Peptides against a protein of PDB entry 6MBK. Designs and how they scored, part 50

Target 1, 240 residues: chain A of PDB entry 6MBK
Amino acid sequence: GFEMVNFKEEGFGLRATRDIKAEELFLWVPRKLLMTVESAKNSVLGPLYSQDRILQAMGNIALAFHLLCERASPNSFWQPYIQTLPSEYDTPLYFEEDEVRYLQSTQAIHDVFSQYKNTARQYAYFYKVIQTHPHANKLPLKDSFTYEDYRWAVSSVMTRQNQIPTEDGSRVTLALIPLWDMCNHTNGLITTGYNLEDDRCECVALQDFRAGEQIYIFYGTRSNAEFVIHSGFFFDNNSH

## One batch from the design tools (peptide; aimed at target 1 R160 C183 Y219 G220)

Design b2_p20_5_s4 (made by RFdiffusion4, then SolubleMPNN; from b2_p20_5, 8 letters changed)
Fold by OpenDDE base, seed 4:
Formats: sequence, C-alpha cells, structure tokens
Structure b2_p20_5_s4 (fold): chain B 240 residues (1-240), chain A 20 residues (1-20)
Amino acid sequence: as target 1 above (240 residues)
Amino acid sequence: FHRELLSPEEWKKLREEIAK
C-alpha cells in the first residue's frame, strides 16, 4: 500500500500506492525488524556492551553504537534502513557558527554547549574503549571510528529513537523503527503505537491518502528547547 | 525530531475504538 520514495526536499518518505483511508492500519513493523537496545546486546556489540557501564546506562548511546556497527557491516540486516538515513542533521551538533551565535542570545545556548561537550567527551571515551578493550576487536568499526561517525550516529538516534515496551510489556526500552520512521511530519494527532499482542509497532493513517500522495504522520508537539534538552545525553532510565 | 508513540494502553483503546 506504500513505497519508499526519495523526495527532493524532504528526503526519503513514504508514498501511497493505493488509496488509504483515515484510521486504516496501513503500516506495521514487527519487533524483530526494530533496532533496539536488546538487539544491540544480541549483536556484535553485545560483548562490549556487557562490559561497558556507559553503554549499559545510556540506551541511546547503545543504539548509536549499534547503528555504527551495523552500518559498518556489509551484510547487516538493517543496511536498507541505514541507507535511508540522512548523512547530516539539523541537530545542534551540526550547527554552523551563525546558528550558534544566534543561540547565544537565547537560553538554549547552555544546552547546546552542554551537548557539544558531552558528545566530545563521549567520543573521546569510546575512542579509547574501541582502541583498548578486548571486546572491541570484533567490532567492524575498530579501525574506523571518527568523531563524524559518532556525531552522525548520536544524531540519528536522537532524532529517531522511540520508547517501546519490552516484549513482556513490563518495561520500556528504546528502539529505532525502520520503514515507519521514514514518514515525514504533518500537523495532527499521534497515530502510532505498539501492539503487544502481535508484538509490532502499528501506524494508522492520520487522514485519507490518495494513491500517489506522500504519507505523513504527526511526530508530536515539539519545541526547539525540547529538541535540544531531550537529546538523551543523560543517563537513561529505560530498561535494557 | 523523534517520533512519538502512544502508550500501549492508549493504543489498545484507540484500536478498539477504530474497530467499532
């Protein structure tokens, strides 16, 4: 009922291949297709994860490294998804000098600087870990881990991570939701949730979409401050 | 921006309402 399309100004998005009615369940993604903290633990990153306190404490960083490892793996199941991700982002980590200067007149500047410092420190930390930790030897990024890589991964996760329930529904964890997160934003109501009975993320159409139209979802109400502040550069309370 | 989901409970209710 839909196809992935690279739109000129919006990047990748979903286009309806048939008429989709409002409230129709048109898209679902089973848990097995998600990139989660759990899948990170079960990946090549698992051994290092089990030994690194920061990876364990910060699910978003675990996802970032999971993303980097999978990107560096030619045969990764998630390669098709990863290839759809932007190469750069509009996150504070990518702000130009003028943008930062503008923010100096706002309260957001403190959060931006904090994010810069935290990201730099995290990179330095993990660079050392990757170079010295025995369990890092198996990582495909062992010989190629730059700040740009880390910035990209962190930004990817920051802009796309979602809270979903654990398999038993008792706790929440973090996930990247392939295919679904290709949907671009429009104003409306949240039309996505997790179906525990079928163990899948589900999305119903926000409105009627005709064949050939781009399918949009509502991301939720966000502020610039929320975007900066809630970037996940703090210890995560989510289960993993 | 990250995409927000409804809680599983809210989602279940919504799906039930849609099904009616």
Scores: peptide ipSAE 0.611, ipTM 0.952, DockQ to the pose 0.622
OpenDDE base, seeds 1, 2, 3, 5: peptide ipSAE 0.609, 0.606, 0.606, 0.604; ipTM 0.951, 0.950, 0.951, 0.951; seed 5 fails the geometry check

Design b2_p20_6 (made by RFdiffusion4)
Pose (drawn by RFdiffusion4):
Structure b2_p20_6 (pose): chain A 240 residues (1-240), chain P 20 residues (1-20)
Amino acid sequence: as target 1 above (240 residues)
Amino acid sequence: FGVYHQDREEMAKKLKAEEH
């Protein structure tokens, strides 16, 4: 019912190959396909996760290393997903100095500075941990762990991650949801929810989509400052 | 979520303009 298309404005997205009515359940993704904090714990990253206080407290960072470890694993279950992810992003981590300079004197620039400093600190910290701590000597990252790797990983997480209930429904966790996460954003209401009975992520159409029209979802009621800093885009006519 | 590729100078300009 859909195909991948490289759109000028949004990059790659989903396009309808048939008419899709509003409220039609057109997309579902089972839990097995998701990359979660739990799958990160049970992976080759597990030994380091159990020893490092930062990875335990910050699931988003745990997902970034999970992404990097699987990217460096030729036989990873998630290779189909990793190989289709973007190689670059428009998060401010990628901006030139003069591009950030335009934000001087604004409310938004403080968060740009924090993002930069936090990412650099994290890279330097984990570089040292990976190169010296025994619990990371079997990680794929020991051979090579560049700043570009880390910038890519955290950018991948911040622009795509989601909260979902745990398999039991009593807690929440962070996850990457393949296929569905290729949908770009438009104004509207959230139409994606987690179905605990079928144990899958389900998405109903936000609006009618004719064959040939791009399939959009509503990401959330976020400001343009949040979209730029954490999602890497500015949304014209953001009603929120 | 889907990834966007926009002119980053223009993004910064639009964000500053929106705040001012």

Design b2_p20_6_s1 (made by RFdiffusion4, then SolubleMPNN; from b2_p20_6, 7 letters changed)
Fold by OpenDDE base, seed 4:
Structure b2_p20_6_s1 (fold): chain B 240 residues (1-240), chain A 20 residues (1-20)
Amino acid sequence: as target 1 above (240 residues)
Amino acid sequence: GGVAFQDRKEMAKKLAALES
């Protein structure tokens, strides 16, 4: 009922191949297709994860490293998904100095600087970990872990991470949701949930979409500052 | 989505304008 399309203005998104009615379940993604903290733990990253408190405490960082490891793995199940990810983002981590200067008088500048500091510190920390930790030796990124790599992974996760229930439904964890995350944002209501019975992420249509139309979802109530800082876009018609 | 590269400068300007 949909296909990935490169839209001129919005970039890649999903286009309806048939008429989709509002509230129709048009898209679902089983857990097995998701990149999750659990899948990270079950990957080549697992041994390191089990011994690094930061990876354990910060699921977003775990996902970032999971992405890097899988990207560096030619036979990764997620290669097709990873190939759909942007090679660069429009988050502040990619801002040039001159671009950052425009934010100097904003409250956002503090968050931007925090991101810079945190990301740099994390990189420095994990660079050392990767160089010295025994369980890092088998990581495909062992000899190729640059700040640019980390920036990309962090930005990928930051822009795409979602909360989902754990397999047993007892807790909330983080996941990247392939295909679904290709949907671009519009004003509206959250129309995505998780079906534990079928163990899948489910998305119902926010509105009627005709065949050939781009399918939008609502990313949630966020300000443009939040969208810029965390998602790398400004939404001109933001209702919030 | 695979967001088209937005003009980061324009984004920054727009954001600055919102807070001014």
Scores: peptide ipSAE 0.437, ipTM 0.879, DockQ to the pose 0.759
OpenDDE base, seeds 1, 2, 3, 5: peptide ipSAE 0.426, 0.435, 0.426, 0.434; ipTM 0.868, 0.876, 0.868, 0.879

Design b2_p20_6_s2 (made by RFdiffusion4, then SolubleMPNN; from b2_p20_6, 7 letters changed)
Fold by OpenDDE base, seed 1:
Structure b2_p20_6_s2 (fold): chain B 240 residues (1-240), chain A 20 residues (1-20)
Amino acid sequence: as target 1 above (240 residues)
Amino acid sequence: MGVSFQDRKEMALKLKALES
């Protein structure tokens, strides 16, 4: 039904290999394939997670460290997924100094500065944790945890995190959804949900897609400022 | 989500335009 393709201006995306009709369930991802806060807790990160209040309180950071641990693990189940992730992002955390100055005349600059400050503080905190906490000794990132590593992981999660139900369906948690997150954005309605009966993420087609066409999804109601800061792109035809 | 190749200067200008 679809394949990963590198598009000229949009980078990697999904392309239909056959005609897909609107509302057709063309893509699903079982929970076992997701990178979740739950899988983080069940990984080598689990012992540290259980003793660090920030990891427990901030699922996005838990996912970031989960991603780093798995990236540093040659035999990780998620290696194929991790290899599909960009090595760098177009979010402000990757801007050069002169590029940040371009934003000085915008209201977005305040959010950018906050992002820098928060990310730096988090890195400093966790650098110390990784160096000193007993449960960090077994982490594959123990001897190599740079700001660049953390920036990458934070950016990966920031651009790709999704809300899903917990395994028992009682709460909402965060997840990275492999393959699905390759879809690029367009105007429309949310067509991704979670099927608890089958325990999987499900994506139905936003519209008809012919064979050879790129498959787009709607990321949700966000402003262009939000897209720039959190996703690293400006959408010219944004309806919001 | 793929990699965006948008010019960051242009992006900033577009954002500013939305604020005006």
Scores: peptide ipSAE 0.486, ipTM 0.889, DockQ to the pose 0.657
OpenDDE base, seeds 2, 3, 4, 5: peptide ipSAE 0.484, 0.475, 0.478, 0.450; ipTM 0.884, 0.880, 0.874, 0.861

Design b2_p20_6_s3 (made by RFdiffusion4, then SolubleMPNN; from b2_p20_6, 6 letters changed)
Fold by OpenDDE base, seed 4:
Structure b2_p20_6_s3 (fold): chain B 240 residues (1-240), chain A 20 residues (1-20)
Amino acid sequence: as target 1 above (240 residues)
Amino acid sequence: MGVYKQDRKEMAKKLAALES
């Protein structure tokens, strides 16, 4: 009961194709469709993952590399999803110097600088890994791994990563949730959960949505600083 | 999150103003 639409102001989002009632389960995504740390481990990245401490320790980076590998793979199952992702983001990693200057007097500047430093360090590290590690030879990004690539992947994961349970429900892991992550943000309550019995991410409607209306979800309690830094948008009517 | 269309400079200014 929804479709992807490019809205004038918000950009791409989901639009209801029928009336959806509040609390109605309108969207679900089975685990098999998610890009997860587990799927990364089971991909061409798996051997390298098994040998690299950073990939193992930082699921977000694992997802970033998973995303890059799959993007570089023409026959990737996730190509349709990856093609829906922005080519660039409005996260601080894409800020120009003059844009960053406006943040100099804010507390956010420290987080921004941390992102710059961390991302640069990670790129440098993994550039070397990709060039030298035996298990990197089979990676489709072997000969194409630029900072721009990494920045994109990091930003993609930063803006879209979600916590989900592992298959056995014993732990929490990270995932990108195709289709669902097209929903734009509004004030409200968390309406997304994971159904372990059916092994799927489930989203119920935050409110009534009429046919033709954009379907919004609540991303969670975050400040505008957090939204700018981690999601690349400022929410004027932020309740938090 | 889908594609959000916001000016980066505007966001930065708004954030700065918010913390002022």
Scores: peptide ipSAE 0.486, ipTM 0.883, DockQ to the pose 0.846
OpenDDE base, seeds 1, 2, 3, 5: peptide ipSAE 0.460, 0.482, 0.473, 0.478; ipTM 0.870, 0.880, 0.876, 0.881

Design b2_p20_6_s4 (made by RFdiffusion4, then SolubleMPNN; from b2_p20_6, 6 letters changed)
Fold by OpenDDE base, seed 3:
Structure b2_p20_6_s4 (fold): chain B 240 residues (1-240), chain A 20 residues (1-20)
Amino acid sequence: as target 1 above (240 residues)
Amino acid sequence: MGVAFQDRKEMAKKLKALES
């Protein structure tokens, strides 16, 4: 009922191939297709994860390394998804010096500087870990781990991470949701949830979409500052 | 959000205007 399309003003998004009614379940993604902290633990990263407190404490970093390991693995199940990810982002981590100067007069600058500091420190820490830790020897990224690699992975996760329930439903964890994360943002209500009985992420239509129309979702209640810093876009008609 | 990139300078200007 939908297809990936490059829209002139908004870049890639999802377009309806048929009429979709409001509240219709038009898109679902089973857990087995998601990149999650759980799948990271069950991957080649698992042994290192089990011994590194930062990976255990920060699910977003675990997902970042999961992305890097899978990207470096030619036979990865997630190669088709990873190939759809941008090679660069419009998050502050990619801003040039002149572009950062435009933010200096904004309140957002403090969060941007914190992001720079944290990302740099994390990279330095994990560079050493990858070079010296015994369980890092089998990682496909061992001989190819640059700041640019880490910046890309962190930005990919930052712009696309979602909260989902754990397999047992007892707590929340982080996930990347292939295909679904192609939807662009509009004002509205959250229409994505998780069906534990069927063990899948489910998205219902925010409104009626006719065949040929772009399908939008609501990313959540966020300010434009949050959208710029964490998602790399400004939403002109933001109701929040 | 697949590839929905915007001009970084324009985003910064819009943020400043929003804070005013």
Scores: peptide ipSAE 0.440, ipTM 0.868, DockQ to the pose 0.739
OpenDDE base, seeds 1, 2, 4, 5: peptide ipSAE 0.392, 0.423, 0.437, 0.431; ipTM 0.851, 0.864, 0.865, 0.865

Design b2_p20_7 (made by RFdiffusion4)
Pose (drawn by RFdiffusion4):
Structure b2_p20_7 (pose): chain A 240 residues (1-240), chain P 20 residues (1-20)
Amino acid sequence: as target 1 above (240 residues)
Amino acid sequence: SSLPMITIEGKERPAVERYF
């Protein structure tokens, strides 16, 4: 019912190949396909996850290393997902100095500075950990772990991650949701939820989509400062 | 911690949105 298309404004997204009515359940993704903190723990990253206090406290960082480890694993279950991810992003981590300079004197620039400093600190910290700590000597990253790798990973996580209930429903965790995460954003209401009975992520149409029209979802009630810093885009006419 | 609920096909579902 949909195809991938490279749109000028939003980059790649989903386009309807048939008419899709509002409130139609048109997209579902089972849990097995998701990359989660739990799958990160049970992966080749597990030995380091158990020893490193930072990875234990910061599931988002855990997901970034999970993404990098699987990217460096030729036989990863998630290779189809990793190979279709973008190679670059428009998060401020990618901005030129003069592009960030336009934000001087604004409320938003402090968070740009924090993002930069946090990412650089994390890269330097984990570079040392990977190169020296025995619990990381079997990681795929020991051979090569560049700043560009880390910038890409944290950008992939921050622009795409989601909270979902745990498999039991009592806790929440962070996840990457393949296929569905290729939907771009428009104004509206959240229409994506997690179905604990079928154990899958479900998305109903936000509005009517005719064949040939792009399929959009509503990402959340975020400000443009949040969209730029964490999602890498500015949304015109953001009602929130 | 909990997630907000939305309605899909007459059933409540934990909402999924982009998390920052």

Design b2_p20_7_s1 (made by RFdiffusion4, then SolubleMPNN; from b2_p20_7, 10 letters changed)
Fold by OpenDDE base, seed 5:
Structure b2_p20_7_s1 (fold): chain B 240 residues (1-240), chain A 20 residues (1-20)
Amino acid sequence: as target 1 above (240 residues)
Amino acid sequence: ASLPKIVILGKEMPAISLAL
């Protein structure tokens, strides 16, 4: 029903290959295809995760390291997904000196500096962990862990992380959702949820899309000042 | 249109917590 296309102005997105009706379930992604905190724990990162309190406490950092480990693994199941990710982002961590200078006239400068400081501190901490921790010796990034790598992974997670239910539905976890996160944004309503019975993310069409049209979804209302974890998932089964 | 990718993170909700 859809294909990945590089739209010149918007980058990668999804294009309809047939007519799709409003509220039609056009896209679903089973849990097994998601990059989650649980898949991070079950990966080569698992031994280190079990011993590092920060990885355990901060699911977003666990996802960032999972993404880096999988990127460095030629046989990773997620290689096709990782190859579709931007190599650079327009997030504050990528701002040029002139952009930072422009922000000095705004209240946002304090938040940008805080983000830089936090990211740099995390990098320094994990650089030491990777160099010294016995369980880090098996990580494919052991000898190649740069600030640029960490900045990229953190920015990838920051722009793409979603809350989903755990397998038992008892709590919330974090996930990157391949294929689904290729949908570009438009104004509307959240049309994505998690179906626990089928153990999958489900996306219904926001509107009618004709064959050849780009498929858009609504990412939710974001304030400029709030880090909205992409709240694109209702934990309730998509009961329209 | 893609979401503005410039997420200016507010003080109340840092995207990335401080490392301990």
Scores: peptide ipSAE 0.024, ipTM 0.582, DockQ to the pose 0.032
OpenDDE base, seeds 1, 2, 3, 4: peptide ipSAE 0.021, 0.021, 0.022, 0.021; ipTM 0.609, 0.616, 0.601, 0.623; seeds 1, 2, 4 fail the geometry check

Design b2_p20_7_s2 (made by RFdiffusion4, then SolubleMPNN; from b2_p20_7, 9 letters changed)
Fold by OpenDDE base, seed 4:
Structure b2_p20_7_s2 (fold): chain B 240 residues (1-240), chain A 20 residues (1-20)
Amino acid sequence: as target 1 above (240 residues)
Amino acid sequence: PSLPLITILGKEMPAISLAL
């Protein structure tokens, strides 16, 4: 029903290969295909996760490390997904000096600076952890953990992380949702949910899409400042 | 049951800060 396409202005997105009707369930992603905090715990990262309080407390960082470990693993199940991720982002962690100067006139500058400081501190902390912690010796990133790696992983997670229920439905956890997260944003209503009975993410079409049209989803209510900070773009038609 | 999914922005997650 759809294919991944590189759109010139929007980067990678999903294109309909047939007509899709509004409210049609066109895309689903089973839990087993997701990169989750649980899959991070069950990976080579698991021993370190079990002993590092920050990884335990911050599921987004756990996902970032999971993403880095899997990227560094040639036989990773998620290699096809990881290869679809941008190599760089237009998010604040990639801003040049002039872009930061432009934002100085906005309230967003404080959040940008906070993101920079936090990310730098995390990198410094985890660099030491990776170098010194016994359970880090098995990580494929042990001898190759740069700020650029960490910046990329954090930016990937920041732009793509979603809340999903735990397997028992008792709590929420964080996930990257392969294939689904290739949908670009438009205004509308949330049309993606998690089906606990079938243990999968389910996406229904926001509107009718004809064959050859890009399939958009609504990411949620965001301000333009939030789009810049968390997604790296302005949405001109954003009503928020 | 189906739960809505949205990309999480920093409001619901503590900013990538060192959990002190």
Scores: peptide ipSAE 0.027, ipTM 0.657, DockQ to the pose 0.060
OpenDDE base, seeds 1, 2, 3, 5: peptide ipSAE 0.024, 0.019, 0.020, 0.022; ipTM 0.572, 0.589, 0.572, 0.579; seeds 2, 3 fail the geometry check

Design b2_p20_7_s3 (made by RFdiffusion4, then SolubleMPNN; from b2_p20_7, 8 letters changed)
Fold by OpenDDE base, seed 4:
Structure b2_p20_7_s3 (fold): chain B 240 residues (1-240), chain A 20 residues (1-20)
Amino acid sequence: as target 1 above (240 residues)
Amino acid sequence: SSLPKITILGKEMPAISLAL
């Protein structure tokens, strides 16, 4: 029903290969295909996760490290997904001086600076952990853990992380949702849910899409400042 | 959809913040 396409202006997205009707379930992703905090715990990162309070407390950082470990693993199940991720982002962690100067006129500047400081502190902390912690010896990133690596992973998670239910539905956890997160954003309603019975993410079409049209989803209600901070873009028609 | 909606990039997601 769809294919991954590199659109000239929007980068990678999903294109309909047939007509898709509004509210049609066109895409689903089973839990086993997701990058989750649980899959991080069950990976080569697991021993370190079990000993590091920050990884345990901050699922987004656990996902970032999971992403880095899997990227560094040639036989990773998620290599096809990771290869579709941008190498760089338009998020604050990649802003040049002129972009930061532009933001100085906005309320977002304080959040941008906080993000920079926090990310730098996290990197410094984890650099030391990776170099000194016994359980870090098994990580494929031990000898290659740069700020650029961490910035990329953090930005990937920041722009793509989702809250989904745990397998038992008792709580929420964080996940990257391969293939689904290739959908670019438009205004509308959230049309993605989690089917606990089938243990999968399910996405229904926001509108009718014709064969050959790009499939868009709605990322949720955000201010332009929040979109800049979390997604790296301004949405001109963001009426929210 | 009657499905539990996922939170996409939700505000409730832990901010990348370390209280160090």
Scores: peptide ipSAE 0.150, ipTM 0.713, DockQ to the pose 0.067
OpenDDE base, seeds 1, 2, 3, 5: peptide ipSAE 0.018, 0.021, 0.066, 0.019; ipTM 0.567, 0.556, 0.570, 0.579; seeds 1, 2, 3, 5 fail the geometry check

Design b2_p20_7_s4 (made by RFdiffusion4, then SolubleMPNN; from b2_p20_7, 11 letters changed)
Fold by OpenDDE base, seed 3:
Structure b2_p20_7_s4 (fold): chain B 240 residues (1-240), chain A 20 residues (1-20)
Amino acid sequence: as target 1 above (240 residues)
Amino acid sequence: ASLPLIEILGKKMPAISLAL
């Protein structure tokens, strides 16, 4: 098995409690445990989702609102997962003026400004929707919806969203994958898939891990600029 | 006025394109 551990330099991660072999299926997460666009539609957000064109068109925003509604719900099934999420992020939405100045010499500056501007516009739109739309009156965030709340939810989704198949396998949808998203990144190959027969996300070991070692996975090929924009970190051994 | 299709916030490259 494995356990969640706080590593001094890397923060929270997974540690092996036994020897794990390369290609061994060590972790799986059934669809019923995922936060998805479908679970958002089936939640307290569902009536508003059915009436708002932006929520319908933008699955990442639907996940951000789902995350906020579940965070504000003491009896939410996902409370244990939400409590493991960072309270703040080192992503461009949290950058101070001096941090933005360091990016001015890079191509990333255009993406940072676009992201900030789009997020601010989305917040202003949804603030008005939450204040005026009849279906918003039942949301647990009705009287507590700040820019800081929205920035946090958007950053959580931006740093953790994944594409998974729909239940029928005909399309892709967006999901947050609890427990699995606690694995830290290393260079390698993608070792996570979706098993449609068992309706679960499956992760196989990238390499042999001994009992007591940290379990790493590969998040995909990204430039350091993309890691800053999407994950808030640089990877020194990133050959991209 | 049709609300502009708000550009998808920074597509995290899907962490994992779960290879089907």
Scores: peptide ipSAE 0.015, ipTM 0.530, DockQ to the pose 0.084
OpenDDE base, seeds 1, 2, 4, 5: peptide ipSAE 0.019, 0.019, 0.021, 0.018; ipTM 0.575, 0.585, 0.594, 0.580; seeds 1, 2, 4, 5 fail the geometry check

Design b2_p20_8 (made by RFdiffusion4)
Pose (drawn by RFdiffusion4):
Structure b2_p20_8 (pose): chain A 240 residues (1-240), chain P 20 residues (1-20)
Amino acid sequence: as target 1 above (240 residues)
Amino acid sequence: SVPHNGGGVGSIPLWSEILD
């Protein structure tokens, strides 16, 4: 019912190949396809996750290393997902100095600075940990772990991650949801939810989509400052 | 500028809330 298309404005997204009515359940993704903090713990990253306090406290950082470890694993279950991810992003981590200079004197620039400093600190910290701590000597990253790798991983997480209930429903965790996460944003209401009975992520159409029209979802009631810093885009006519 | 190529909704509610 859909195909991947490279749109000028939003990059790659989903386009309808048939008419899709509003409120139609048109997309579902079972839990087994998701990359989660739990799958990160049970992966080759597990030995380091158990020893490093930062990875235990910061599931978003855990997901970034999970993404990097699987990217460096030729036989990873998630290789189809990793190979279709973007190689670059428009998060401020990628901005030139003069591009960030336009933000001087604004409310938003402080968070740009924090993002930069946090990412650089994290890279330097984990570089040392990976190169020296025994619990990381079997990681794929020991051979090569560049700043570009880390910038890509944290940008992938911040622009795509989601909260979902745990498999039991009593807690929440962070996850990457393949296929569905290729939907771009438009104004509207959240129409994506987690179905605990079928144990899958389900998305109903936000609005009618004719064949040939791009399929959009509503990402959330975020400001443009949040969209730029954490999602890497500015949304014109953001009603929120 | 590099386009954003899809994204996340952040917090995902329960499916029952969508059906309401």

Design b2_p20_8_s1 (made by RFdiffusion4, then SolubleMPNN; from b2_p20_8, 6 letters changed)
Fold by OpenDDE base, seed 1:
Structure b2_p20_8_s1 (fold): chain B 240 residues (1-240), chain A 20 residues (1-20)
Amino acid sequence: as target 1 above (240 residues)
Amino acid sequence: RIPPNGGGVGDIPLWSEIKK
């Protein structure tokens, strides 16, 4: 009932191929298609994950490395998804000097600087880990791990990570949700939930969409400042 | 500024939690 389209002003999005009614379940994504902390553990990153305390403690960083490993793997299942991701982001990690100066007039400047500093420190740490750790030798990014790579992955995860229930619903984990996250934002209500019985993310239509119309979802009220804040708050509950 | 795509930095709650 939908297709991926490159819209001129909004970039990639989803377009309805038929009429979709409000509250209709038009999109679902099974857990097996998600990029999760668990899929990271089960990937080539798994051995390193099992020995690195930061990867274990910070699910967002685990997802970032998972994303980088899969991007560097030509046979990755998630290649079609990864190719839809922006190459750059309008987030603080990509701000030029003038944009940072503009932020100095805002209350967010300290959080932005903290994010820059933390991201740089994380990169330096993991650069060393990738160069020296035995379990990093088999990573497809072993010989290609730049700050730009890390900045991209961190920004991708920061802007797209979601908390979802674990399989038994007892805890939460972090996930990138392919296809679903291609929907662009509009004002409205949250219309996405997790169905544990079928083990999938489900999205119902925010409104009626006619064939040929772009399908929008509501992300919630999000600011750049909130993205900065949230990048530091999503820890893996299993590590505590 | 809202990211172009992603819908992220959110929770995907159980439907049972939303319907309450």
Scores: peptide ipSAE 0.357, ipTM 0.806, DockQ to the pose 0.503
OpenDDE base, seeds 2, 3, 4, 5: peptide ipSAE 0.346, 0.345, 0.357, 0.335; ipTM 0.800, 0.796, 0.799, 0.798

